Peptides against a protein of PDB entry 4QMF. Designs and how they scored, part 43

Target 1, 175 residues: chain A of PDB entry 4QMF
Amino acid sequence: ESSFMTLFPKYRESYLKTIWNDVTRALDKHNIACVLDLVEGSMTVKTTRKTYDPAIILKARDLIKLLARSVPFPQAVKILQDDMACDVIKIGNFVTNKERFVKRRQRLVGPNGNTLKALELLTKCYILVQGNTVSAMGPFKGLKEVRRVVEDCMKNIHPIYHIKELMIKRELAKR

## One batch from the design tools (peptide; made by RFdiffusion4, then SolubleMPNN)

Design b2_p14_2_s3 (from b2_p14_2, 6 letters changed)
Fold by OpenDDE base, seed 5:
Structure b2_p14_2_s3 (fold): chain B 175 residues (1-175), chain A 14 residues (1-14)
Amino acid sequence: as target 1 above (175 residues)
Amino acid sequence: SVLEEIKKLIEEFE
């Protein structure tokens, strides 16, 4: 595959329009072409005959995936770096009850966002909870931990349990 | 520090 397309929700249209020139500039550095289709509501990235590194198209794919899920451009564009990976975790299908879903999703954030901040620090990841997805960026090991915590939270295992475990591991690593 | 705040949160939850 030399091209990838991602649909985005209508409420993201205005923001994507404002930053698309920045997206184009970032991808031009790698000779990756991109298209914003406002009629279909899609973003497309594709290699060109001038693309030097064929693997960069996969990074571009991840970029538009992150942008579609409300990650701001200054953060999302970091995915083009070799040391950066990402994950988009679907959380909307773990529970059928709307109230239960909202409560469990809120537990990921916690009071004053402290739970989320703790998870970001301990996993060395960026984490965004938005709608029916959680987007994360960081090292692969950290991303694995984030997915575990997020999915367990939706299965009614409070994030504080994992935070305690991660803190213990951190202390042991200092010895 | 952030780590101290995390420790406090853990203690309060337990």
Scores: peptide ipSAE 0.115, ipTM 0.790, DockQ to the pose 0.767
Fold by OpenDDE base, seed 4:
Formats: sequence, structure tokens, C-alpha cells
Structure b2_p14_2_s3 (fold): chain B 175 residues (1-175), chain A 14 residues (1-14)
Amino acid sequence: as target 1 above (175 residues)
Amino acid sequence: SVLEEIKKLIEEFE
């Protein structure tokens, strides 16, 4: 038996309670068991004797990881698809100054969220900037690009620089 | 469009 547990912050409890039946149903399709522990503030997924694909537990692990980081269920559940990957990028440790952190994090989002939308479009990823993490879902190539942009942003390289490069690459790839 | 807005942002940044 394989199992994975993820802790979630208190502010996420209400939402997780609301959608947990949906989580259970989604995982039941794969014979993966799950438990929401409100006392500990944890989510657990585990294989059962009826689990057909042993690799699905890793996707279930990713599911609860994404949910813990505020990714909404309708998006997070897509991780169970074979062709979908994810990444949770920790951004909270790049800058010690809170104001600088907030400023750089905001750069990822940009005015009206346009910077983030641009990045999502160019990388073909879903991206959520929340708290001290950036959650991304999509193809591996796109995820790699997202991580680079996100981390560089926290290192004071403005996302627009990378977006420009991605735009150029996009133009060059046109057929 | 998002792409056009991005182009504008790029131009302004440079």
C-alpha cells in the first residue's frame, strides 16, 4: 500500500470540506481512498487492493498538494489526466523583505492580471499565484518555463523580459 | 487581445 499526506492551512478548511465529496468521487474512479482530517488539517490519499494503476497514487498526491495550495477543485482534478503535470513553486524564501516580496510577486500578476494571463497563454499552463507559492499545471515544457519565469521574477528579473523571449519564440515557431 | 496587450507592455518596458 502506498499513501501520501499533505497538510493544508486553516483558511483552506472550509473550501476543502465543501468539495471533499467531489474529491472522493474523482479518486474512487481509480480506487484510490482519501481522507480529510480536519483536526490535523491534512488530506491523505492511499492505494487500495483494488487500485489498478499503481502510478495513479502519484497523481492523487499531486491533487491534494494542489488543493492545499488553493487551486480550485475543477482545475486541480485535471491532474488525474495522463497528460497533465503540475508544479508547486515555493517563492517565499527568495526575498526576506516583505515589501520587496509583495512587489515581486505582484509583478507576476501584473496590471489586471495581464502578465499572468500572458504567461499562461505562452506556456499553455494554468498558473495560480497564492501566498508563498505559485501552482502551475500543464505540459512539462510549459511548466519548466513557468518555473524559470517565476523564480527569476523573485530574483528581480522582470517577467516581461521572459515574456518577450517567449513571444519571439512563438513567432519563430509559426508555420 | 492578450497578445496585443503583451506587445504593448513589452514596448513600454523597453
Scores: peptide ipSAE 0.151, ipTM 0.814, DockQ to the pose 0.801; fails the geometry check
Fold by OpenDDE base, seed 1:
Structure b2_p14_2_s3 (fold): chain B 175 residues (1-175), chain A 14 residues (1-14)
Amino acid sequence: as target 1 above (175 residues)
Amino acid sequence: SVLEEIKKLIEEFE
């Protein structure tokens, strides 16, 4: 039997309570058990005797990880699909100055979210910038690009550089 | 197209 647990911040409690029945139903289809502990502030997923594919527990682990980092359930639940991967990128430790951190994080989003939208389109990923993490879902190739752009941004390399590069590559691939 | 939209966005960043 395999089990994984993830802690979630207090501000996420209300939402998680609201959608937990949906989480349970989604995981029941795979015979994965789950528990929401409001006292500890944790989510747990477990294999059962009826779990057909034991590897699905890893996707269930990723599901609760994404939910803990503010990804909405309708998006997060897609991680259970075979063709979907995810990454949670920690961005809070690249700079010590809070103001510098906020400025660099904002560059990932850009005016009206246009920078982030461009990155999502080019990588075919879903991307959520929240707090000290960036959550991404999509194909492995796209996720690799997202992590590169995100980390470089926190290292003071502007995302526009990578976006231009990705655009050139995309245009060449269509020829 | 998606490409045209992204090109427009890039131009706005410059």
Scores: peptide ipSAE 0.132, ipTM 0.794, DockQ to the pose 0.452
Fold by OpenDDE base, seed 3:
Structure b2_p14_2_s3 (fold): chain B 175 residues (1-175), chain A 14 residues (1-14)
Amino acid sequence: as target 1 above (175 residues)
Amino acid sequence: SVLEEIKKLIEEFE
Protein backbone atom coordinates (compact mmCIF):
# COMPACT_ATOMS: atom_id res chain seq x y z
CA GLU B 1 0.00 0.00 0.00
CA SER B 2 1.18 3.50 -0.91
CA SER B 3 0.93 6.71 1.07
CA PHE B 4 1.80 10.35 0.41
CA MET B 5 1.81 13.36 2.72
CA THR B 6 2.10 17.10 2.15
CA LEU B 7 2.38 20.00 4.56
CA PHE B 8 0.23 23.10 4.24
CA PRO B 9 0.70 26.62 5.57
CA LYS B 10 -1.31 27.74 8.59
CA TYR B 11 -3.38 30.24 6.63
CA ARG B 12 -4.92 27.36 4.63
CA GLU B 13 -6.19 25.52 7.70
CA SER B 14 -9.63 27.08 7.93
CA TYR B 15 -10.36 26.50 4.26
CA LEU B 16 -9.11 22.91 4.28
CA LYS B 17 -11.26 22.13 7.30
CA THR B 18 -14.26 23.48 5.43
CA ILE B 19 -13.80 21.35 2.32
CA TRP B 20 -12.27 18.19 3.79
CA ASN B 21 -15.52 16.24 3.74
CA ASP B 22 -15.69 16.94 0.02
CA VAL B 23 -12.10 15.72 -0.39
CA THR B 24 -12.96 12.55 1.48
CA ARG B 25 -16.03 11.91 -0.64
CA ALA B 26 -14.13 12.46 -3.88
CA LEU B 27 -11.36 10.07 -2.89
CA ASP B 28 -13.78 7.48 -1.49
CA LYS B 29 -15.02 6.93 -5.02
CA HIS B 30 -11.58 5.52 -5.75
CA ASN B 31 -11.18 3.80 -2.39
CA ILE B 32 -8.38 6.16 -1.43
CA ALA B 33 -8.21 7.06 2.24
CA CYS B 34 -7.24 10.53 3.42
CA VAL B 35 -6.37 12.28 6.67
CA LEU B 36 -6.24 15.94 7.62
CA ASP B 37 -3.86 16.51 10.54
CA LEU B 38 -4.43 19.96 12.00
CA VAL B 39 -1.73 19.58 14.64
CA GLU B 40 1.03 18.78 12.19
CA GLY B 41 -0.56 20.82 9.42
CA SER B 42 -0.53 17.98 6.92
CA MET B 43 -2.71 16.09 4.47
CA THR B 44 -2.22 12.39 3.79
CA VAL B 45 -3.61 10.09 1.10
CA LYS B 46 -3.20 6.32 1.02
CA THR B 47 -4.33 3.29 -0.93
CA THR B 48 -6.55 0.68 0.67
CA ARG B 49 -7.16 -2.99 0.02
CA LYS B 50 -10.10 -1.95 -2.12
CA THR B 51 -8.17 0.46 -4.32
CA TYR B 52 -8.77 -0.81 -7.85
CA ASP B 53 -6.45 1.45 -9.83
CA PRO B 54 -3.09 1.74 -8.09
CA ALA B 55 -2.16 4.74 -10.23
CA ILE B 56 -4.93 6.88 -8.75
CA ILE B 57 -2.83 7.37 -5.62
CA LEU B 58 -0.46 9.54 -7.66
CA LYS B 59 -3.35 11.75 -8.65
CA ALA B 60 -4.45 11.89 -5.03
CA ARG B 61 -0.92 12.98 -4.16
CA ASP B 62 -1.22 15.76 -6.70
CA LEU B 63 -4.61 16.74 -5.31
CA ILE B 64 -3.30 17.45 -1.83
CA LYS B 65 -0.25 19.18 -3.30
CA LEU B 66 -2.52 21.55 -5.22
CA LEU B 67 -4.74 22.17 -2.20
CA ALA B 68 -1.70 23.04 -0.11
CA ARG B 69 -0.79 25.69 -2.70
CA SER B 70 -4.14 27.48 -2.47
CA VAL B 71 -5.88 25.89 -5.45
CA PRO B 72 -9.59 25.77 -4.61
CA PHE B 73 -11.16 22.33 -4.28
CA PRO B 74 -13.59 22.54 -7.21
CA GLN B 75 -10.60 23.07 -9.49
CA ALA B 76 -8.08 20.86 -7.72
CA VAL B 77 -10.38 17.83 -7.68
CA LYS B 78 -10.30 17.79 -11.48
CA ILE B 79 -6.80 16.32 -11.18
CA LEU B 80 -8.46 12.96 -10.55
CA GLN B 81 -9.60 12.92 -14.17
CA ASP B 82 -7.48 10.83 -16.53
CA ASP B 83 -6.92 13.64 -19.01
CA MET B 84 -5.78 16.17 -16.43
CA ALA B 85 -2.20 16.79 -15.31
CA CYS B 86 -0.66 19.43 -13.07
CA ASP B 87 2.55 21.27 -12.30
CA VAL B 88 3.68 23.33 -9.33
CA ILE B 89 6.36 25.74 -10.48
CA LYS B 90 8.63 27.23 -7.85
CA ILE B 91 9.37 30.84 -8.75
CA GLY B 92 10.84 32.16 -5.51
CA ASN B 93 14.49 31.40 -6.22
CA PHE B 94 14.95 33.06 -9.60
CA VAL B 95 15.50 36.52 -8.15
CA THR B 96 17.04 37.49 -4.83
CA ASN B 97 15.71 41.04 -4.82
CA LYS B 98 12.21 41.07 -3.41
CA GLU B 99 11.05 44.08 -5.36
CA ARG B 100 12.26 42.58 -8.61
CA PHE B 101 10.55 39.31 -7.72
CA VAL B 102 7.24 41.03 -7.08
CA LYS B 103 7.50 43.00 -10.29
CA ARG B 104 8.19 39.95 -12.44
CA ARG B 105 5.50 37.91 -10.71
CA GLN B 106 3.04 40.70 -11.39
CA ARG B 107 3.92 40.57 -15.08
CA LEU B 108 2.53 37.04 -15.18
CA VAL B 109 -0.78 38.34 -13.96
CA GLY B 110 -0.83 41.63 -15.85
CA PRO B 111 -3.34 44.45 -15.63
CA ASN B 112 -6.69 43.14 -14.43
CA GLY B 113 -5.32 39.62 -14.79
CA ASN B 114 -5.48 39.84 -18.56
CA THR B 115 -2.02 38.41 -19.18
CA LEU B 116 -2.74 35.37 -17.08
CA LYS B 117 -6.14 34.91 -18.67
CA ALA B 118 -4.58 35.01 -22.11
CA LEU B 119 -2.01 32.42 -21.11
CA GLU B 120 -4.70 30.17 -19.64
CA LEU B 121 -6.74 30.29 -22.81
CA LEU B 122 -3.84 29.69 -25.16
CA THR B 123 -2.46 26.76 -23.17
CA LYS B 124 -5.88 25.41 -22.16
CA CYS B 125 -4.64 25.38 -18.57
CA TYR B 126 -5.82 26.64 -15.24
CA ILE B 127 -3.10 28.81 -13.70
CA LEU B 128 -2.85 30.18 -10.17
CA VAL B 129 -0.07 32.55 -9.15
CA GLN B 130 0.27 32.45 -5.38
CA GLY B 131 3.23 33.33 -3.22
CA ASN B 132 6.39 31.60 -4.37
CA THR B 133 4.67 29.10 -6.66
CA VAL B 134 2.59 28.94 -9.80
CA SER B 135 0.14 26.05 -9.91
CA ALA B 136 -1.10 24.86 -13.28
CA MET B 137 -3.58 22.20 -14.40
CA GLY B 138 -4.26 21.02 -17.93
CA PRO B 139 -2.93 18.96 -20.81
CA PHE B 140 0.72 17.99 -20.73
CA LYS B 141 1.61 20.08 -23.76
CA GLY B 142 -0.04 23.11 -22.24
CA LEU B 143 1.75 22.59 -18.95
CA LYS B 144 5.10 22.58 -20.72
CA GLU B 145 4.22 25.88 -22.31
CA VAL B 146 3.13 27.36 -19.00
CA ARG B 147 6.36 26.36 -17.29
CA ARG B 148 8.39 27.90 -20.10
CA VAL B 149 6.52 31.19 -19.91
CA VAL B 150 6.61 31.34 -16.13
CA GLU B 151 10.30 30.58 -15.80
CA ASP B 152 11.22 32.92 -18.62
CA CYS B 153 9.19 35.66 -16.98
CA MET B 154 11.18 35.25 -13.80
CA LYS B 155 14.28 35.47 -16.01
CA ASN B 156 13.05 38.84 -17.29
CA ILE B 157 11.44 37.73 -20.55
CA HIS B 158 8.04 39.37 -20.69
CA PRO B 159 5.11 36.94 -21.10
CA ILE B 160 3.67 38.97 -23.96
CA TYR B 161 6.33 37.61 -26.31
CA HIS B 162 5.32 34.05 -25.57
CA ILE B 163 1.65 34.92 -25.84
CA LYS B 164 2.27 36.28 -29.31
CA GLU B 165 4.08 33.09 -30.26
CA LEU B 166 1.25 30.96 -28.94
CA MET B 167 -1.28 33.03 -30.86
CA ILE B 168 0.59 32.44 -34.08
CA LYS B 169 0.80 28.73 -33.43
CA ARG B 170 -2.91 28.63 -32.70
CA GLU B 171 -3.76 30.31 -35.96
CA LEU B 172 -1.56 27.91 -37.89
CA ALA B 173 -3.23 24.94 -36.24
CA LYS B 174 -6.66 26.08 -37.40
CA ARG B 175 -5.63 25.69 -41.01
CA SER A 1 -14.08 37.38 -28.77
CA VAL A 2 -11.40 36.59 -26.23
CA LEU A 3 -8.87 35.96 -28.98
CA GLU A 4 -9.59 39.33 -30.48
CA GLU A 5 -9.05 40.92 -27.10
CA ILE A 6 -5.72 39.16 -26.78
CA LYS A 7 -4.68 40.45 -30.19
CA LYS A 8 -5.51 43.96 -29.09
CA LEU A 9 -3.45 43.56 -25.96
CA ILE A 10 -0.48 42.40 -28.01
CA GLU A 11 -0.84 45.35 -30.35
CA GLU A 12 -1.01 47.76 -27.46
CA PHE A 13 2.16 46.36 -25.98
CA GLU A 14 4.12 46.60 -29.22
Scores: peptide ipSAE 0.139, ipTM 0.803, DockQ to the pose 0.658

Design b2_p14_2_s4 (from b2_p14_2, 7 letters changed)
Fold by OpenDDE base, seed 3:
Structure b2_p14_2_s4 (fold): chain B 175 residues (1-175), chain A 14 residues (1-14)
Amino acid sequence: as target 1 above (175 residues)
Amino acid sequence: SVLEEIKKEIEKFE
């Protein structure tokens, strides 16, 4: 039997407590057990004797990883679907200067979140920029594109250039 | 749409 554990920051505790019954119910459908440890500040998922699909535990692992990084449950639970993948991109170590980090992270979001929304639409991904990570959910191809844009942004390549490229590709695909 | 808005922003950026 397989198990995975992830830690979560203290500020997520209240929310996780609120939705944990929903997490349990979602995982029960796959006969995956789960535990919320408020003392340690951890979430654990584990296969059981009744787990039919051994690969679902990896998706359960991803679920708790996403929840720990502030992804809301209604979105995060979609990771259990076969056609859904995810990526957690660490962005905190690209820049040593905090002000520069904040500035580049803000470029990903853009005015009124429009840059991020455009990127989501073009890649068919859900994207959440939070703290030192960017969480993304969607098709594998889209996720690869998101990671490229995010990392390049932190390397001082403005997302607008990639968005333009993606828009062109989209138009070509419609033909 | 959002895409049209972004297109306009791209034009401003260039």
Scores: peptide ipSAE 0.040, ipTM 0.714, DockQ to the pose 0.870; fails the geometry check
Fold by OpenDDE base, seed 4:
Structure b2_p14_2_s4 (fold): chain B 175 residues (1-175), chain A 14 residues (1-14)
Amino acid sequence: as target 1 above (175 residues)
Amino acid sequence: SVLEEIKKEIEKFE
């Protein structure tokens, strides 16, 4: 049997409590057991004797990882689909200066969230910028692009540059 | 569209 555990921050506890029955139900469909430990602040998923697909535990692992990083359940649960992948990009360690960090993180979002929305559209990914991580869900190709843009942004390469490139590539692909 | 708005921003950035 396989088991995976992830810790979640305290501020996430209330929400996780609220949706945990939904998590349980979603995982029950795959005969994956799950536990929410409010004392430790952890989520655990594990295979059971009835688990048919051994690979589903990895998706369950990803599910709790996404939930821990503030991805809402209706979006996070999509990770259980066969064709859906995810990535959690740590952005908190690129810049030591807090103000610079906040500034660069904000660049990812942009005015009215338009930069992020554009990136989502161009990569066909869901993207959530929260705290010290960026969570993304979508096709592998898109995820690779997201990671590049996100990390480069934290390295002081403005997202607009990459968005321009992605737009050009998109136009070329239509031909 | 969002993409059109971004296009305009790109033009300003250049």
Scores: peptide ipSAE 0.042, ipTM 0.715, DockQ to the pose 0.844; fails the geometry check
Fold by OpenDDE base, seed 5:
Structure b2_p14_2_s4 (fold): chain B 175 residues (1-175), chain A 14 residues (1-14)
Amino acid sequence: as target 1 above (175 residues)
Amino acid sequence: SVLEEIKKEIEKFE
């Protein structure tokens, strides 16, 4: 039997309690068992003797990882699809100065969220900037681009540089 | 499209 566990922050407890029946139902379709432990503050997924696809446990692992990082259930549950991948990018350790960290993190979002929206469209990914992590879901190629942009942003390379590059690549691909 | 609007406004991001 295979099992994976992830911890979640206290502030996520209320939401996770609200949607846990939906999580259970989604995983039951694949005969994956799950447990929400409110005392420890953890989520666990595990295979059962009825699990048909052994690889689905890895997607279940990713599901609880995404939920722990504030991704809403209707989006996170898409990870169970074969064509969907995800990445959780830790951004909190690139800068020691808190003010500088906040400033660079805000650059990923941009005015009215337009920077983030542009990046989502160009990479065909869902992207959520929350706390010390950026969560992304989409095609593997797109995820690679997202990680590059996010990490470079924390290294003081403005996202607009990469957005311009991606736009040029998009135009060239139409020829 | 949203992308066209972004293209038009891209200089404002700089």
Scores: peptide ipSAE 0.036, ipTM 0.702, DockQ to the pose 0.613; fails the geometry check
Fold by OpenDDE base, seed 2:
Structure b2_p14_2_s4 (fold): chain B 175 residues (1-175), chain A 14 residues (1-14)
Amino acid sequence: as target 1 above (175 residues)
Amino acid sequence: SVLEEIKKEIEKFE
């Protein structure tokens, strides 16, 4: 049997409690067991004797990982689909200065969230900037692009330059 | 559109 566990921060507890029945129901369709431990602050997923697809446990692992990083359930549960991949990009270790970190993280979002929305459209990904991580869901090609833009942003390369490049590529592909 | 707004932002950085 296979099992995976993910810790979640305390501020996420109330939300996870509210949606855990939905998580259980979604995973039951695949005969994956799950446990929410409020004392430890962890989520666990496990295969059972009735688990048919051995690969689904990896998607279940990704599901709880996404939920721990504040991705809402209606979006996170899409990871169980065959055509959906995800990435959790750690951004907290690129810059030691907190103010510089906040400034660069804000560049990813941009005015009224427009920079982030543009990146989502161009990469065909869902993207959530939260705390010390950026969570993304979508096709592998798009995820690769998101990671590049996010990491480069934390390395002081403004996202606007990458977005311009992606826009040009998009226009060329329409020809 | 969002893309048009981004185009305008790009112009500000150029």
Scores: peptide ipSAE 0.040, ipTM 0.709, DockQ to the pose 0.817

Design b2_p14_3_s1 (from b2_p14_3, 6 letters changed)
Fold by OpenDDE base, seed 1:
Structure b2_p14_3_s1 (fold): chain B 175 residues (1-175), chain A 14 residues (1-14)
Amino acid sequence: as target 1 above (175 residues)
Amino acid sequence: DLDKELQKLSEEIL
């Protein structure tokens, strides 16, 4: 038996309670058991004797990790698909100054979210900036690019430089 | 069209 647990912040409790039946149904298709502990503030996934694919537990682990970081269920559940990967990028430790942190995080989002949208399109990833983490879902190549851009942004390299590079690469690949 | 959308977004960001 394999089991994984993740803690979630208090502000996610109401939402997680609301969608937990959907989580259970999605995981039941793979014979993965799950538990929502509202007292501890945790989610647990575990294999059962009926679990056919032992690797699916790793995807279930990723599912609860994404849910804990505010990814909506309709998006997070896509992690159970074979062609989908994810990454949770910690951004809170790159800058000690709170104001500087907020400014750099905002650069990643950009005006009206356009910077983030451009990055999503170019990498073919879903990206959510929330608190001290950036959650991303998509192909491995795209995820690698997202992590580079996100970390460089927190290191004071503006995302626009990477966006331009990705645009050029895309144009070259079309020919 | 994805290319047109990316161009628009790039122009708005820069």
Scores: peptide ipSAE 0.031, ipTM 0.699, DockQ to the pose 0.101
Fold by OpenDDE base, seed 4:
Structure b2_p14_3_s1 (fold): chain B 175 residues (1-175), chain A 14 residues (1-14)
Amino acid sequence: as target 1 above (175 residues)
Amino acid sequence: DLDKELQKLSEEIL
């Protein structure tokens, strides 16, 4: 039987404790078992003998991955839907200078979060910028676009450039 | 409406 485990940072513990019953209930619908280990700081998901769809364990894996990266449960649980995919983009290793990292990360968000909101709309994705990762949920095509914009931003290509391009492409795609 | 929202955002960030 299949099992996946993810570690979570200490600051996430209190929240995870609060929502874990909801996680359990959501996974029970698919006969996936789950364990929150507060000592180790880990979440585990496992198939059971009653698991009907073996592929759901991969979605359960993604669920705990998203939760570990600060995605709130009401959003993260949507990963269990058939049409939903996700990506966790590591951004912390593109720049060694902390100040430069912070500045580039902030560019993704933009003034009042408008840059990020524009990107979410254009890609039809949910996007959360937190710490050293960007978590995204949505259609595969959108996720691919998000990853490109996010990584390029960390490489000093301003997100506005990609947003302009995405807007143009959107207009050109209209019939 | 997505187009309306994008238009507003475009005016702010572009």
Scores: peptide ipSAE 0.052, ipTM 0.756, DockQ to the pose 0.097
Fold by OpenDDE base, seed 3:
Structure b2_p14_3_s1 (fold): chain B 175 residues (1-175), chain A 14 residues (1-14)
Amino acid sequence: as target 1 above (175 residues)
Amino acid sequence: DLDKELQKLSEEIL
């Protein structure tokens, strides 16, 4: 039997408590057990003897990872689908200066969130910028593109450059 | 149409 655990920050506790029954129900369909530990501040998922698909535990692992990083449940639960992958990109270590970090992180979002929305559409991914991480869900190819754009942004390469490139590539692929 | 939506977004961002 396999088991995975992730810690979550204190500010997520209230939300996780409210949706945990939904998490349990979603995982029960796959005979995956789960535990929310409010004392430790952790979520655990584990296979049972009734688990049919042994690979589903890896998706359950990803589910709790996403929930810990502030992805809402209705989105995070989609990770249980076969065609859905995810990535949690750590962005906090690229820049030591706080102001520079905040500025570059804001570039990913852009005015009215339009930069992020464009990136989501072009990569066919869901993207959430929160704290020191960017969470993404979608096809593997799209996730690879998201990671490149996000990391380059933190390295002072403006996302607009990549968005333009992705738009051109999309147009060429249609022909 | 996705292409139309992307075009609108590009006009706002680029």
Scores: peptide ipSAE 0.057, ipTM 0.759, DockQ to the pose 0.097
Fold by OpenDDE base, seed 5:
Structure b2_p14_3_s1 (fold): chain B 175 residues (1-175), chain A 14 residues (1-14)
Amino acid sequence: as target 1 above (175 residues)
Amino acid sequence: DLDKELQKLSEEIL
């Protein structure tokens, strides 16, 4: 038997309660058991004797990790697909000054969310900036680029420079 | 078209 647990913040409780039947249904297709503990504030996934693919438990682990970091269920559940990977990037400890942190985090989103949208298109990833983390889902190559841009942004390298570089690389790849 | 969308976005961001 294999099991994984993740804690979630209190403000996420109401949403998780709302979608937990959908989580159970999605995991039941793979004979993965799951538990929502409202007292502890945790989600648990575990294999059963009927689990056919032992590797699916790792994807179930990633599912609850994404849900804990505010990724909506319809997007998070895509992690169960073979071609989907994810990354949760901790950004809260790069800068000690709160105002500087907020400003740099906002640069990832940009005016009207256009910076984030451009990054999503260029990397073929879903990206959610929330609190002290950035959650991303997509191909491994794209995820590596997202992490680089996100961490560099928190190190005071503006995302626009990476976006320009990615656009140039995209154009060159067409030839 | 993705290329047109990216071009428009780049003009707005840069």
Scores: peptide ipSAE 0.046, ipTM 0.749, DockQ to the pose 0.100

Design b2_p14_3_s2 (from b2_p14_3, 5 letters changed)
Fold by OpenDDE base, seed 3:
Structure b2_p14_3_s2 (fold): chain B 175 residues (1-175), chain A 14 residues (1-14)
Amino acid sequence: as target 1 above (175 residues)
Amino acid sequence: DLDEELNKLSEEIL
């Protein structure tokens, strides 16, 4: 049997406690057990003797990983679907200067979140920028594009170049 | 500015 555990920050405790029954219900459909430890600040998922598909435990692992990174449950639970993948992109290591980091991170989001929303549409992904990580969910191709844009932005390559490229690709795909 | 251009471009996509 397989087990995976992830830690979550203290500020997520109240939310996770609120939605944990929903997490349990979602995982029960796949006969995956789960435990929320409020003392340690951890989430655990486990296979059971009734688990039919051993691969679903990896999806469950991704679920708790996403929840720990502030992805809301209604979105995070979609990871259990076969056609859905995710990526957690660490962005905190690209820049040591805090002001420069904040500026580049904000550039990914844009005014009113317009840049991020545009990127979501172009890549067909869900994208959440939180702290030192960017969480993304969607098709594999879209996730690769998101990671490229995000990492390049943190490397001081302006997102506009990638957005233009993605727009061109989208227009070509519609033909 | 590239930031301004990006915002305009984003609004066109939305």
Scores: peptide ipSAE 0.705, ipTM 0.969, DockQ to the pose 0.943
Fold by OpenDDE base, seed 1:
Structure b2_p14_3_s2 (fold): chain B 175 residues (1-175), chain A 14 residues (1-14)
Amino acid sequence: as target 1 above (175 residues)
Amino acid sequence: DLDEELNKLSEEIL
């Protein structure tokens, strides 16, 4: 029997309550049990005696991790698919100055979210920038690229260099 | 301005 717990911030409580039946249904397909604790502010997933694939618990762990960090359920639930991976990148500790942090985070997003959307397309990933974390979902190769761009951006390495590189790679792949 | 250049490139991708 394996179990994992994730705490969630108070502002997510209302949303999580509304979608928890959907979470339960999705996990029931894999015979994974789940619990939403509103007092503690936690989500728990655990294997049961009927769990066929023991590895699915790790995906369930990732599901609640994503939900805790504001990823919407219709997107987060895709983590249960075999071809989907995720990464939660902590960005809050790269810069001590709040204003510099905000500036670098905004640079990653870009005007109207254009930079982030472009990065999503180039890496074939879903990317959500929220607070001090960046949540990403997609193929492992794409996730590796996302983490590089995100962390470098927070280290004051401009994303343009990575975007150019990814554009070249895309052009080569189309041929 | 790298920020502006990045935005232009991003728009080309979209």
Scores: peptide ipSAE 0.709, ipTM 0.970, DockQ to the pose 0.940
Fold by OpenDDE base, seed 5:
Structure b2_p14_3_s2 (fold): chain B 175 residues (1-175), chain A 14 residues (1-14)
Amino acid sequence: as target 1 above (175 residues)
Amino acid sequence: DLDEELNKLSEEIL
């Protein structure tokens, strides 16, 4: 028997209550049990005697991790697919100055969200910038690229430079 | 077309 638990912030409680039946149904297909604890503010997933694939518990762990960080259920549930990986990048500890943090985090999004959209297209990833974390879902190669761009942005390297490099690499790969 | 969309986005970001 294997189990994993994650805590979620209070502001996420209402949404998680709304979608928890859908979470239960998705995990039941794999004979993974789950519990939403509103007192503790936690989500738990665990294998059962009927769990066929022991590796699916790791994907269930990732599912509740993504949900805790504000990823919507219709997107987060895709983590149960074999070809889908995820990453939760902590960005809150790169700078101590709050104003500097907010400015650098905003650079990831850019005007009208175009910087983020370009990065998603180039890496073939879903990316959500929320609070002190960036959540990403996609192929492993794309996730590595996203983490590099996100962390470098918090280190004061503007995302546009990485976007230019990724565009050049894309053109070269077409030859 | 993805290439066309990326080109437009690049012009707006740069």
Scores: peptide ipSAE 0.084, ipTM 0.782, DockQ to the pose 0.100
Fold by OpenDDE base, seed 2:
Structure b2_p14_3_s2 (fold): chain B 175 residues (1-175), chain A 14 residues (1-14)
Amino acid sequence: as target 1 above (175 residues)
Amino acid sequence: DLDEELNKLSEEIL
C-alpha cells in the first residue's frame, strides 16, 4: 500500500480542522484513506484494499501538499480531476536579502494583485503566493509558464517581458 | 517605470 505524508505549519491547523470532513469525503470517493494528525501537524493519505485507480494516490498527495501551502479546499480539491495538475514553487532561496525578496515577491503580485490575476488569465492557472511558496494549479503548459515567470521574477527579470510574450501567444491562439 | 507599465498592461488584460 502507498502512503504519503505532508507537514503543515501551525497557523493552518484551525482551517484544516474545519475542512477535514470535506477532505475525507472527497477522498472516500476514490477509496483513499486520510488522517489529520494535530499533534505532529501532518496530513497523511494512503491507498486501501478498495482503491481502484493506483494513480489517484499521487493526486491525493498533491491535494495535501496544496492544503499545507494555504490553498483553500474548494480550489485544492480540483487537483483530483484528471486534467488538473499543480506545482509548488519554492521562492525563498533565490534571494538572501529579505528586503529584496519582499520587493521581488510583491512585483510578482502587483498592485491589487493585478499582475498575478493577469498571469492567471494568460496561463489558465490558479496561482497563490503565500510566504516562501507559490502554488499553481492548471494545465501542464500553463504551469510551465507560471514557473518560468515566478523564478525569473525572483532572479530579477521583470515580469513585464513575460506578460507581453504571453499576450502575443494568446492572440495567436485565438486565430 | 516598468512597474507602472506592467500594471497598466495587466489592467488591460483584466
Scores: peptide ipSAE 0.709, ipTM 0.969, DockQ to the pose 0.919

